# Designs tried in a protein design run: peptides against a protein of PDB entry 2MBZ. Part 2

Target 1, 143 residues: chain A of PDB entry 2MBZ
Amino acid sequence: GINLTPEEKFEVFGDFDPDQYEEEVRERWGNTDAYRQSKEKTASYTKEDWQRIQDEADELTRRFVALMDAGEPADSEGAMDAAEDHRQGIARNHYDCGYEMHTCLGEMYVSDERFTRNIDAAKPGLAAYMRDAILANAVRHTP

## One batch from the design tools (peptide; made by RFdiffusion4, then SolubleMPNN; aimed at target 1 N118; its pose is not in this set)

Design b1_p25_5_s1
Fold by OpenDDE base, seed 1:
Structure b1_p25_5_s1 (fold): chain B 143 residues (1-143), chain A 25 residues (1-25)
Amino acid sequence: as target 1 above (143 residues)
Amino acid sequence: AEAEREEERRRKRAAGALAFLGYAF
């Protein structure tokens, strides 16, 4: 799994335990390109790398929450920009993430209760808002 | 065609689960 000691994992992730999902991911998608890419990229990650990734995710969450609180539509430029940054973050840190892939992820966020629960912990309806922003961003980037 | 698209979506959902390892979502 994540190449950190239990103490380091606590420091970076706190109550969030990403490793609890590793077995399921491996069993279901261990033979996919995305899995291979992710394992290759993350193999060299240090605690500081993982911390940076979490910081990026937290910042993005705050941006989406702020947009929702401000009443900005999910297809606003601000929301679509946040969705784009989310896509790019996945691409940099884990695996190639095109717009089609990203839209599928967005749909998963509202279809898989585990994702919905974890995302909406920051704000109720955040998963749906993100999904809509992801879709809008994909549309505007389609020539 | 639909079955193939569903399989592709499932593969992409798997990628989402991978991202979940590194992100809160």
Scores: peptide ipSAE 0.101, ipTM 0.695, DockQ to the pose 0.060
OpenDDE base, seeds 2, 3, 4, 5: peptide ipSAE 0.111, 0.090, 0.091, 0.079; ipTM 0.696, 0.695, 0.692, 0.671; seed 2 fails the geometry check

Design b1_p25_5_s4
Fold by OpenDDE base, seed 2:
Structure b1_p25_5_s4 (fold): chain B 143 residues (1-143), chain A 25 residues (1-25)
Amino acid sequence: as target 1 above (143 residues)
Amino acid sequence: MEREREEERRRKRSAGALAFLSSAF
C-alpha cells in the first residue's frame, strides 16, 4: 500500500496504521473507480506528500473543533466552507469527490463506528458535526 | 428510481471507505 518504511509510517501516521485497512478496502471496493484513482495518485507519493495530507487533515480537524467550540452551527458558512475544503482535499489527494460522494462519506463517519471513533478522538461529536456540515455544504451547492 | 438511488448511495458510501487509507478522513 503506502510506500514508506515502518519508521516513516510511524513518523507520519503515528498510532494509526492505514495499511491495516488495505485488505478490507481492496476486497470491498477494489473494482471501483475511486479505488483505482486513489491507488494511481498515491503510488508516487513521498513521505512529504503523506505528511502534507496529514497536516491538511490536522488543520481541518482544528478548524472544525474551533467552530464547534465557538458554537457555530454545522450549517454556518464557516462550517460549510470547512466541509468544502475537506471535499476538495479528497478530490486533490485521492479521488474525484462530488457533493453526493461527500455526503455519503459524511454519513459513513457517523454510521461506521471505526470512523466515528477515529474522528471523535479529537472531540466528541466531531463526526456528527462534520456530517452535518458536509450535508449543508452539498445542499447549498445543489441547484 | 428509489431502489437505484439507494444502491448508488450504498456504493458511494462503500467507496468512501478508501478514506481509511488517508488516516481517518
Scores: peptide ipSAE 0.088, ipTM 0.676, DockQ to the pose 0.045
OpenDDE base, seeds 1, 3, 4, 5: peptide ipSAE 0.087, 0.069, 0.088, 0.068; ipTM 0.676, 0.675, 0.674, 0.666; seeds 1, 4, 5 fail the geometry check

## One batch from the design tools (peptide; made by RFdiffusion4; aimed at target 1 N118)

Design b1_p26_7
Pose (drawn by RFdiffusion4):
Structure b1_p26_7 (pose): chain A 143 residues (1-143), chain P 26 residues (1-26)
Amino acid sequence: as target 1 above (143 residues)
Amino acid sequence: AEAAAALRRAAAALAFAAAHAAGLPT
């Protein structure tokens, strides 16, 4: 998958070691189909592809988090769009985490506080803010 | 520097989760 050195993972993922939990991840659910399509895609991903996503993800925080500061609701245009933006980002980066799928991530993320702590490192409650943004975004698209 | 590291950690967790936790349960 990532097949990176501790140094690269640092320069790329920062102080986050996903490889250690590589096989541990399937322990949680390990039952998804999309992971199958993703592994095929992430089979050769390099530190650049991985760093490209990080710099991209960082940008997601400022805007999302900035929306929180202004006190605007998550189902807001700017917030939901930010959610649609997240979808295409994480979809084109692995296989195509569809809307319905993108939502599965939104709540299964609140369950494990390991993700939240690592994700909220930017700000508490961001996971909830995004889920609703993604959920609402999926609704205005859902037939 | 500490803030940037935190943001990078947040982004890393997200990217890793998307790569390995995505999809519909079978």

## One batch from the design tools (peptide; made by RFdiffusion4, then SolubleMPNN; aimed at target 1 W29 C104 Y109; its pose is not in this set)

Design b1_p27_5_s1
Fold by OpenDDE base, seed 5:
Structure b1_p27_5_s1 (fold): chain B 143 residues (1-143), chain A 27 residues (1-27)
Amino acid sequence: as target 1 above (143 residues)
Amino acid sequence: MEEERRRRRRAAAALAASSMLLGPVPP
C-alpha cells in the first residue's frame, strides 16, 4: 500500500482513503504490467511525492473546469492539451499510459459512478468532459 | 470557499485514484 502514516495519509488525501480501493485494484488488475509498474514506482514515494501528485490532479481539474466555464469544446486544442498532460502525468508517476489505456480510463470516469460523483463534485459534467477530451486527444494522436 | 476546496480535493483524489487502475485496461 501507500507507505505513509495514517496522519500523513489524512494530510495528503483528506477524506479520500486510497487504501479502500487497494483490494479491489489487486483483485481486478493485480496480474497486469500496469499494476506492477505502479507498485514499483510508488513504493519509494514520500509524502511530498504523493502531495505533488494530488497538486497536479487539482491543477488539471482547475484547467478542465476553466475550459468548461469558457465554453471550450472538449475537442478544443486546450482541452486536448489538458488531456495529454493528464496522460503524461500518469505515465511519469504510475505506469506506461498509451492513448488506448487513457481512453479506457476516461470511459471509467463516466461508467463507474464512484468516479463520476467524485469528479463531478468539482463541476457537474466534468467527468464526461474529461472523457471526451481524452478521446479527442487520443484520436488526434492516432494516425 | 471551503466547500469548493473540499469538492476540488475530492475530484483531484478521484483523478489520482484513477491512476491506480480502478477501471478497465485495454484488451
Scores: peptide ipSAE 0.229, ipTM 0.799, DockQ to the pose 0.574
OpenDDE base, seeds 1, 2, 3, 4: peptide ipSAE 0.131, 0.111, 0.120, 0.138; ipTM 0.750, 0.741, 0.747, 0.758

## One batch from the design tools (peptide; aimed at target 1 I90 M108 F115 I119)

Design b1_p28_1 (made by RFdiffusion4)
Pose (drawn by RFdiffusion4):
Structure b1_p28_1 (pose): chain A 143 residues (1-143), chain P 28 residues (1-28)
Amino acid sequence: as target 1 above (143 residues)
Amino acid sequence: AAEAALAAAAYAALVAAAAARRAAHEAE
């Protein structure tokens, strides 16, 4: 998958070691189909592809988190769009985490506080803010 | 269908979680 060195993972993922939990991930659910399509895609991903996503993800926080500061709701245009923005980003980066699938991530994320702590490292409650943004975004698209 | 999206979601979350940790390290 990532097949990176501890140094690269640092320069790329920062102080986050996903490889250690590589096989541990499927322990949680390990039952998805999209992961199959992703592994095929992440089979050769390099540090650049991985770093490209990080710099991209960092940008997601400022805007999202900035929206929180202004005190605007998550189902807001800017917020939901930010959600739609997140979808295409994580979809084109692995296989195509559809809307319905993108939502599965939203809540299954709140369950394991390991993700939240690592995700919220930017700010607490961001996971909830995004889920609703993604959920609402999926609604205005859902037939 | 949801179960068919969870593991991929977890994997993708690792990528997103890494960005937050990277941003946190840079902020220090």

Design b1_p28_7_s2 (made by RFdiffusion4, then SolubleMPNN; its pose is not in this set)
Fold by OpenDDE base, seed 5:
Structure b1_p28_7_s2 (fold): chain B 143 residues (1-143), chain A 28 residues (1-28)
Amino acid sequence: as target 1 above (143 residues)
Amino acid sequence: RTSAAALAFLSRLGGTPEQLARARELLA
């Protein structure tokens, strides 16, 4: 879980309640390496750590939106670089995230409606764009 | 903001053997 007070959680996550997903996450992915690594890493995270993670996510979202607004294809260098940064961010903050795992996450962004709605709140079609960029980035790094 | 927060937290989802197998197919 997240070791923050209710007040701190609100300050960092706003209307998003991470606690509401803890049981489902444990039930569905509790046996995965990703879950175990994430729990281990985040166990020591402070409020400032979580805030930094959120800020990084916000910045990445803005980058993708800007790319879409500029009409850059998802397989452009800009979009693929943003996808790479996303992958590396996951690796630093949560769990080892190779290109296969990243591709898996991208597919989930468009196949799980909850993810799609959350992501597309920033811009309609963003989830699909991210998925495509993630895939393109993975392909260019796959021998 | 809330979208990014949700995405960051939920990033730990996925990665089951079945999901990874599908991902490998896409990269084949």
Scores: peptide ipSAE 0.314, ipTM 0.844, DockQ to the pose 0.664
OpenDDE base, seeds 1, 2, 3, 4: peptide ipSAE 0.316, 0.306, 0.197, 0.287; ipTM 0.841, 0.842, 0.803, 0.833; seed 1 fails the geometry check

## One batch from the design tools (peptide; aimed at target 1 F16)

Design b1_p29_1 (made by RFdiffusion4)
Pose (drawn by RFdiffusion4):
Structure b1_p29_1 (pose): chain A 143 residues (1-143), chain P 29 residues (1-29)
Amino acid sequence: as target 1 above (143 residues)
Amino acid sequence: AAAEAALARALSPERRAAAALAFAAHAFA
């Protein structure tokens, strides 16, 4: 998958070691189909592809988190769009985490506080803010 | 100076958040 050195993972993922939990991940659910399509795509991903996503993800926080500061709701245009923006980002980065699938991530993320702590490292409650943004975004698209 | 800047960037909370998010997408998507 990532097949990176501790140094690269640092320069890329920062102080986050996903490889250690590589096989541990499937322990949680390990039952998804999309992961199959993703592994095929992440089979050769390099540090650049991985770093490209990080710099991209950082940008997601400022705007999302900035929306929180202004006190605007998550189902807001800017917030939901930010959610749609997240979808295409993570989808084109692995296989295509569809809307319905993108939502599975939104709540399954609140369950394991490991993800939240690592994700909220930017700010608490961000996971909830995004889920609703993604959930609402999926609704305005859902037939 | 470049090494110190790279270290600061890697230790930023934003970077930890971004890494976890990207890994979650890789792990479950």

Design b1_p29_3_s1 (made by RFdiffusion4, then SolubleMPNN; its pose is not in this set)
Fold by OpenDDE base, seed 1:
Structure b1_p29_3_s1 (fold): chain B 143 residues (1-143), chain A 29 residues (1-29)
Amino acid sequence: as target 1 above (143 residues)
Amino acid sequence: TKTSAAALAFLSRLGATPEQLARARELLA
């Protein structure tokens, strides 16, 4: 689990506790490299580290919402750049995230209702927009 | 904390199965 006290977890994540999914994650992805890498990397994270990650996520969310509000297509340079930054953020903070992995994550955003609901809370259709941007970014970086 | 940011925290603990990666590879091919 996340190495924070209950109070620290609440301060960073509020009412959303990612540890509530620990068992499911272990069952579905426990044998993957991503799981092992994430467990190893995040084991030493402090409250400040997790807060930084949340701040980065907030910024990226605002960026995607702004692109949608501006009418920018999900395959625009701006949207694909945001997707690239998202991929790189995952790579820095959690696990190696290539374009194939990122594509899988994008598909999960629209196929897992829990992700869709949480993401679309910022703006309806955001999960689908992100998925499309992720795919477009992956395509432009794939020979 | 934004709900979307919280979703990323959930995401950060996930990965992709070999089957999912295979499908993604096919999609990108």
Scores: peptide ipSAE 0.306, ipTM 0.827, DockQ to the pose 0.635
OpenDDE base, seeds 2, 3, 4, 5: peptide ipSAE 0.147, 0.135, 0.156, 0.169; ipTM 0.779, 0.768, 0.782, 0.787; seed 3 fails the geometry check

Design b1_p29_3_s4 (made by RFdiffusion4, then SolubleMPNN; its pose is not in this set)
Fold by OpenDDE base, seed 2:
Formats: C-alpha cells, structure tokens, sequence
Structure b1_p29_3_s4 (fold): chain B 143 residues (1-143), chain A 29 residues (1-29)
C-alpha cells in the first residue's frame, strides 16, 4: 500500500484512505499492466509526491468545475483539453494510460457509486461531465 | 475537494479488464 503514516495519510488524503480498497483492486486488476506499473512507480513516492499528485487532482477538479459553471459543453475544446491533461497526469504518475483505458476510467466514474459520490462532492454532475469530456477527447484522438 | 482528489488518486491506481477495454474500443470504433 501507500507508505505513509496514518498522520501523513490524513494530511494528504483526509479521511479518505485509498488503501481500504487494496484487496479489491488486487482481485480485479492485479494481473494488469496498469496495476504493475502503478505499484512500481508509486513504491518510491514520498509524502511530497503524493501531495503533488493530490494538488494536481484538485487543480483539475477546479478546472472542470469552472468549465461547468461557465456552461461549456463536455465536448468543448476546454473540456477535452482538461480531459487530456487528466489522461497525461495518470500516465505520468501511475501507468501508461491510452484513450481506451481513459474511457474505461470515465465510465467507472459514473458506474461505481463510490467514485461518483466522491467526485460529485466537488459539484453535482461532475463525474458525468468528466466521463463525457474523457470520451469526447478520446474520440477526437481516435482515427 | 480533497475527497474528490483522493478518489481520483484511487482511480489512477486502477486498470481495466480485457472486457472493459473491449467495451471502450467499441465505444471509440
């Protein structure tokens, strides 16, 4: 799991502990390349690394919320660019994330209530908006 | 929010099954 003390985890993740899903993740995706890559990359991550990742996620969340508030469609250039940055962030920090993988993640945002609830805490409908933006971005990059 | 960021971080640790990827390919086809 994440090599942080309980105190450090709280500082970075608050009351949300991603390690609570470790067994489920292993059972469902333990044999995937993404899982192996993520385990390899994050094994050396410090508290500061995780904090950076969270900061990036927060920034992206604010960006999507701003787009929604501005009435920008999920398939707008702005929304698709935000989705692209999200994809690249995953690729940089965790595992190679192609457009197909990204699309899968987007679908999970709206299909798994645990993710929907946590994402929509920032703004109702955010998960669906992100899913739509992710799909649109994937489509525009698919021949 | 911090909670949503944590959720995204969790998702970033997840992959996709062959079946899920197949569905994605179908969506993008």
Amino acid sequence: as target 1 above (143 residues)
Amino acid sequence: TKTSAAALAFLSRLGASAEELARARALLA
Scores: peptide ipSAE 0.222, ipTM 0.806, DockQ to the pose 0.715
OpenDDE base, seeds 1, 3, 4, 5: peptide ipSAE 0.144, 0.047, 0.162, 0.141; ipTM 0.768, 0.680, 0.789, 0.771; seed 3 fails the geometry check

Design b1_p29_4_s2 (made by RFdiffusion4, then SolubleMPNN; its pose is not in this set)
Fold by OpenDDE base, seed 5:
Structure b1_p29_4_s2 (fold): chain B 143 residues (1-143), chain A 29 residues (1-29)
Amino acid sequence: as target 1 above (143 residues)
Amino acid sequence: EEERRREEERRERERREREERERRRRARA
């Protein structure tokens, strides 16, 4: 699991306990390269590393919400750039994330109600907007 | 006056950090 004290976990994650899903994640994904890479990479993460990851996620959420509020389509340059930054963030922090993997994650955001509810807590329809931006970004990077 | 200003700046920083954590908690996927 995440190597933080209970106090550090509360400071970073608040009332959300990421460890509550650890068994499900291990059962579904434990034999994948993505899971292995994530476990190896995050094993040495400090509280400050996890805080940075959360700050990056918050920034991306704000960008997507701002684009939606401005009426920018999910296939706009701004939305596709935000999707690219999201992909690169996953690659830096967790595991290799190509465009195909990223599109699979985007589809999960709309097909798994738990993800949809968590994402849409920031803005209704955000999960669908992110999925569409992720797909558009993948398309523009495919020759 | 300077001590009071420093305390106000600290309180404002702590408030902003709390508000940012709360926004992140709502935005978590």
Scores: peptide ipSAE 0.021, ipTM 0.475, DockQ to the pose 0.038
OpenDDE base, seeds 1, 2, 3, 4: peptide ipSAE 0.020, 0.009, 0.021, 0.018; ipTM 0.528, 0.451, 0.453, 0.478; seeds 1, 3, 4 fail the geometry check

## One batch from the design tools (peptide; made by RFdiffusion4, then SolubleMPNN; aimed at target 1 Y95 M108; its pose is not in this set)

Design b1_p30_3_s2
Fold by OpenDDE base, seed 5:
Structure b1_p30_3_s2 (fold): chain B 143 residues (1-143), chain A 30 residues (1-30)
Amino acid sequence: as target 1 above (143 residues)
Amino acid sequence: MRLGLAGVHHLMVRAGATEEELARVREELA
């Protein structure tokens, strides 16, 4: 799990504890490359690393919300660029994330109610908007 | 502001390297 004290976890993640899903994730996905890569990468993460990751994610969320509020289509350059940054962030911080993998994650965001609820807490429909932007970004990068 | 997007990925992990895998995942999650 995340190598932080309860106090540090609260400082970084607030009331949300991603480690609450540790057993489920291990049981369902423990044999995947993504899981192994994530465990390997995050094993050395400090509080500052997790805070950086959280800040990046929050900034990205704000970007998507701003795009939605502005009425920008999910296949706009701005939305696709945000999706690309999201993909790259996952790749740097967690596991290899190609465009197809990213598309799978986007579908998960709208098909698993737990993901949808967590994402849409920022803005209703955000998960769907992200999914659509992810798809569009994948398409523009596919030969 | 803590939106928690980074932590969402701890809920589950998926893998998709091919179009076939993508299709299977979509079907599974539908």
Scores: peptide ipSAE 0.096, ipTM 0.656, DockQ to the pose 0.323
OpenDDE base, seeds 1, 2, 3, 4: peptide ipSAE 0.067, 0.091, 0.060, 0.101; ipTM 0.644, 0.629, 0.619, 0.647; seeds 1, 3, 4 fail the geometry check

Design b1_p30_3_s3
Fold by OpenDDE base, seed 5:
Structure b1_p30_3_s3 (fold): chain B 143 residues (1-143), chain A 30 residues (1-30)
Amino acid sequence: as target 1 above (143 residues)
Amino acid sequence: MKLGLAGVHHLMVRAGASEEELARVRAELA
């Protein structure tokens, strides 16, 4: 799991408790390459690492929200670039994330209500917007 | 703002898409 004290976890994640899902994640995806890669990478993460990851996620969220507020379509260059940064962030921090995997994650954002709820907390429809941007970004990078 | 998007994502490691969804995606990417 995440090797942080309760105080550190609060500083980084606030009221969100990531450890509450650890058992479910292990049961559902424990035999996948993505899980193994994530466990290996995050095992050495410090509080500063987790904080960086959170900051990156927050910045990305702000970018997507700003794009939506500006009326930019999900297949705009700006939205697709944000999706690409999202993909690369996953790849750096957690597990290999190709464009097909990324599109699958996008679908999860709109099909798993827990993801949808958490994402749309920033702005209603954000999960769907991200999914569409992810798909568009995948298409433009497919030969 | 502090949404904790990464906190949610890093847990649900692999997405489960239906065969229909996967077929659609693959068709679009083909």
Scores: peptide ipSAE 0.097, ipTM 0.640, DockQ to the pose 0.450
OpenDDE base, seeds 1, 2, 3, 4: peptide ipSAE 0.070, 0.084, 0.054, 0.091; ipTM 0.643, 0.649, 0.635, 0.648; seeds 1, 3, 4 fail the geometry check

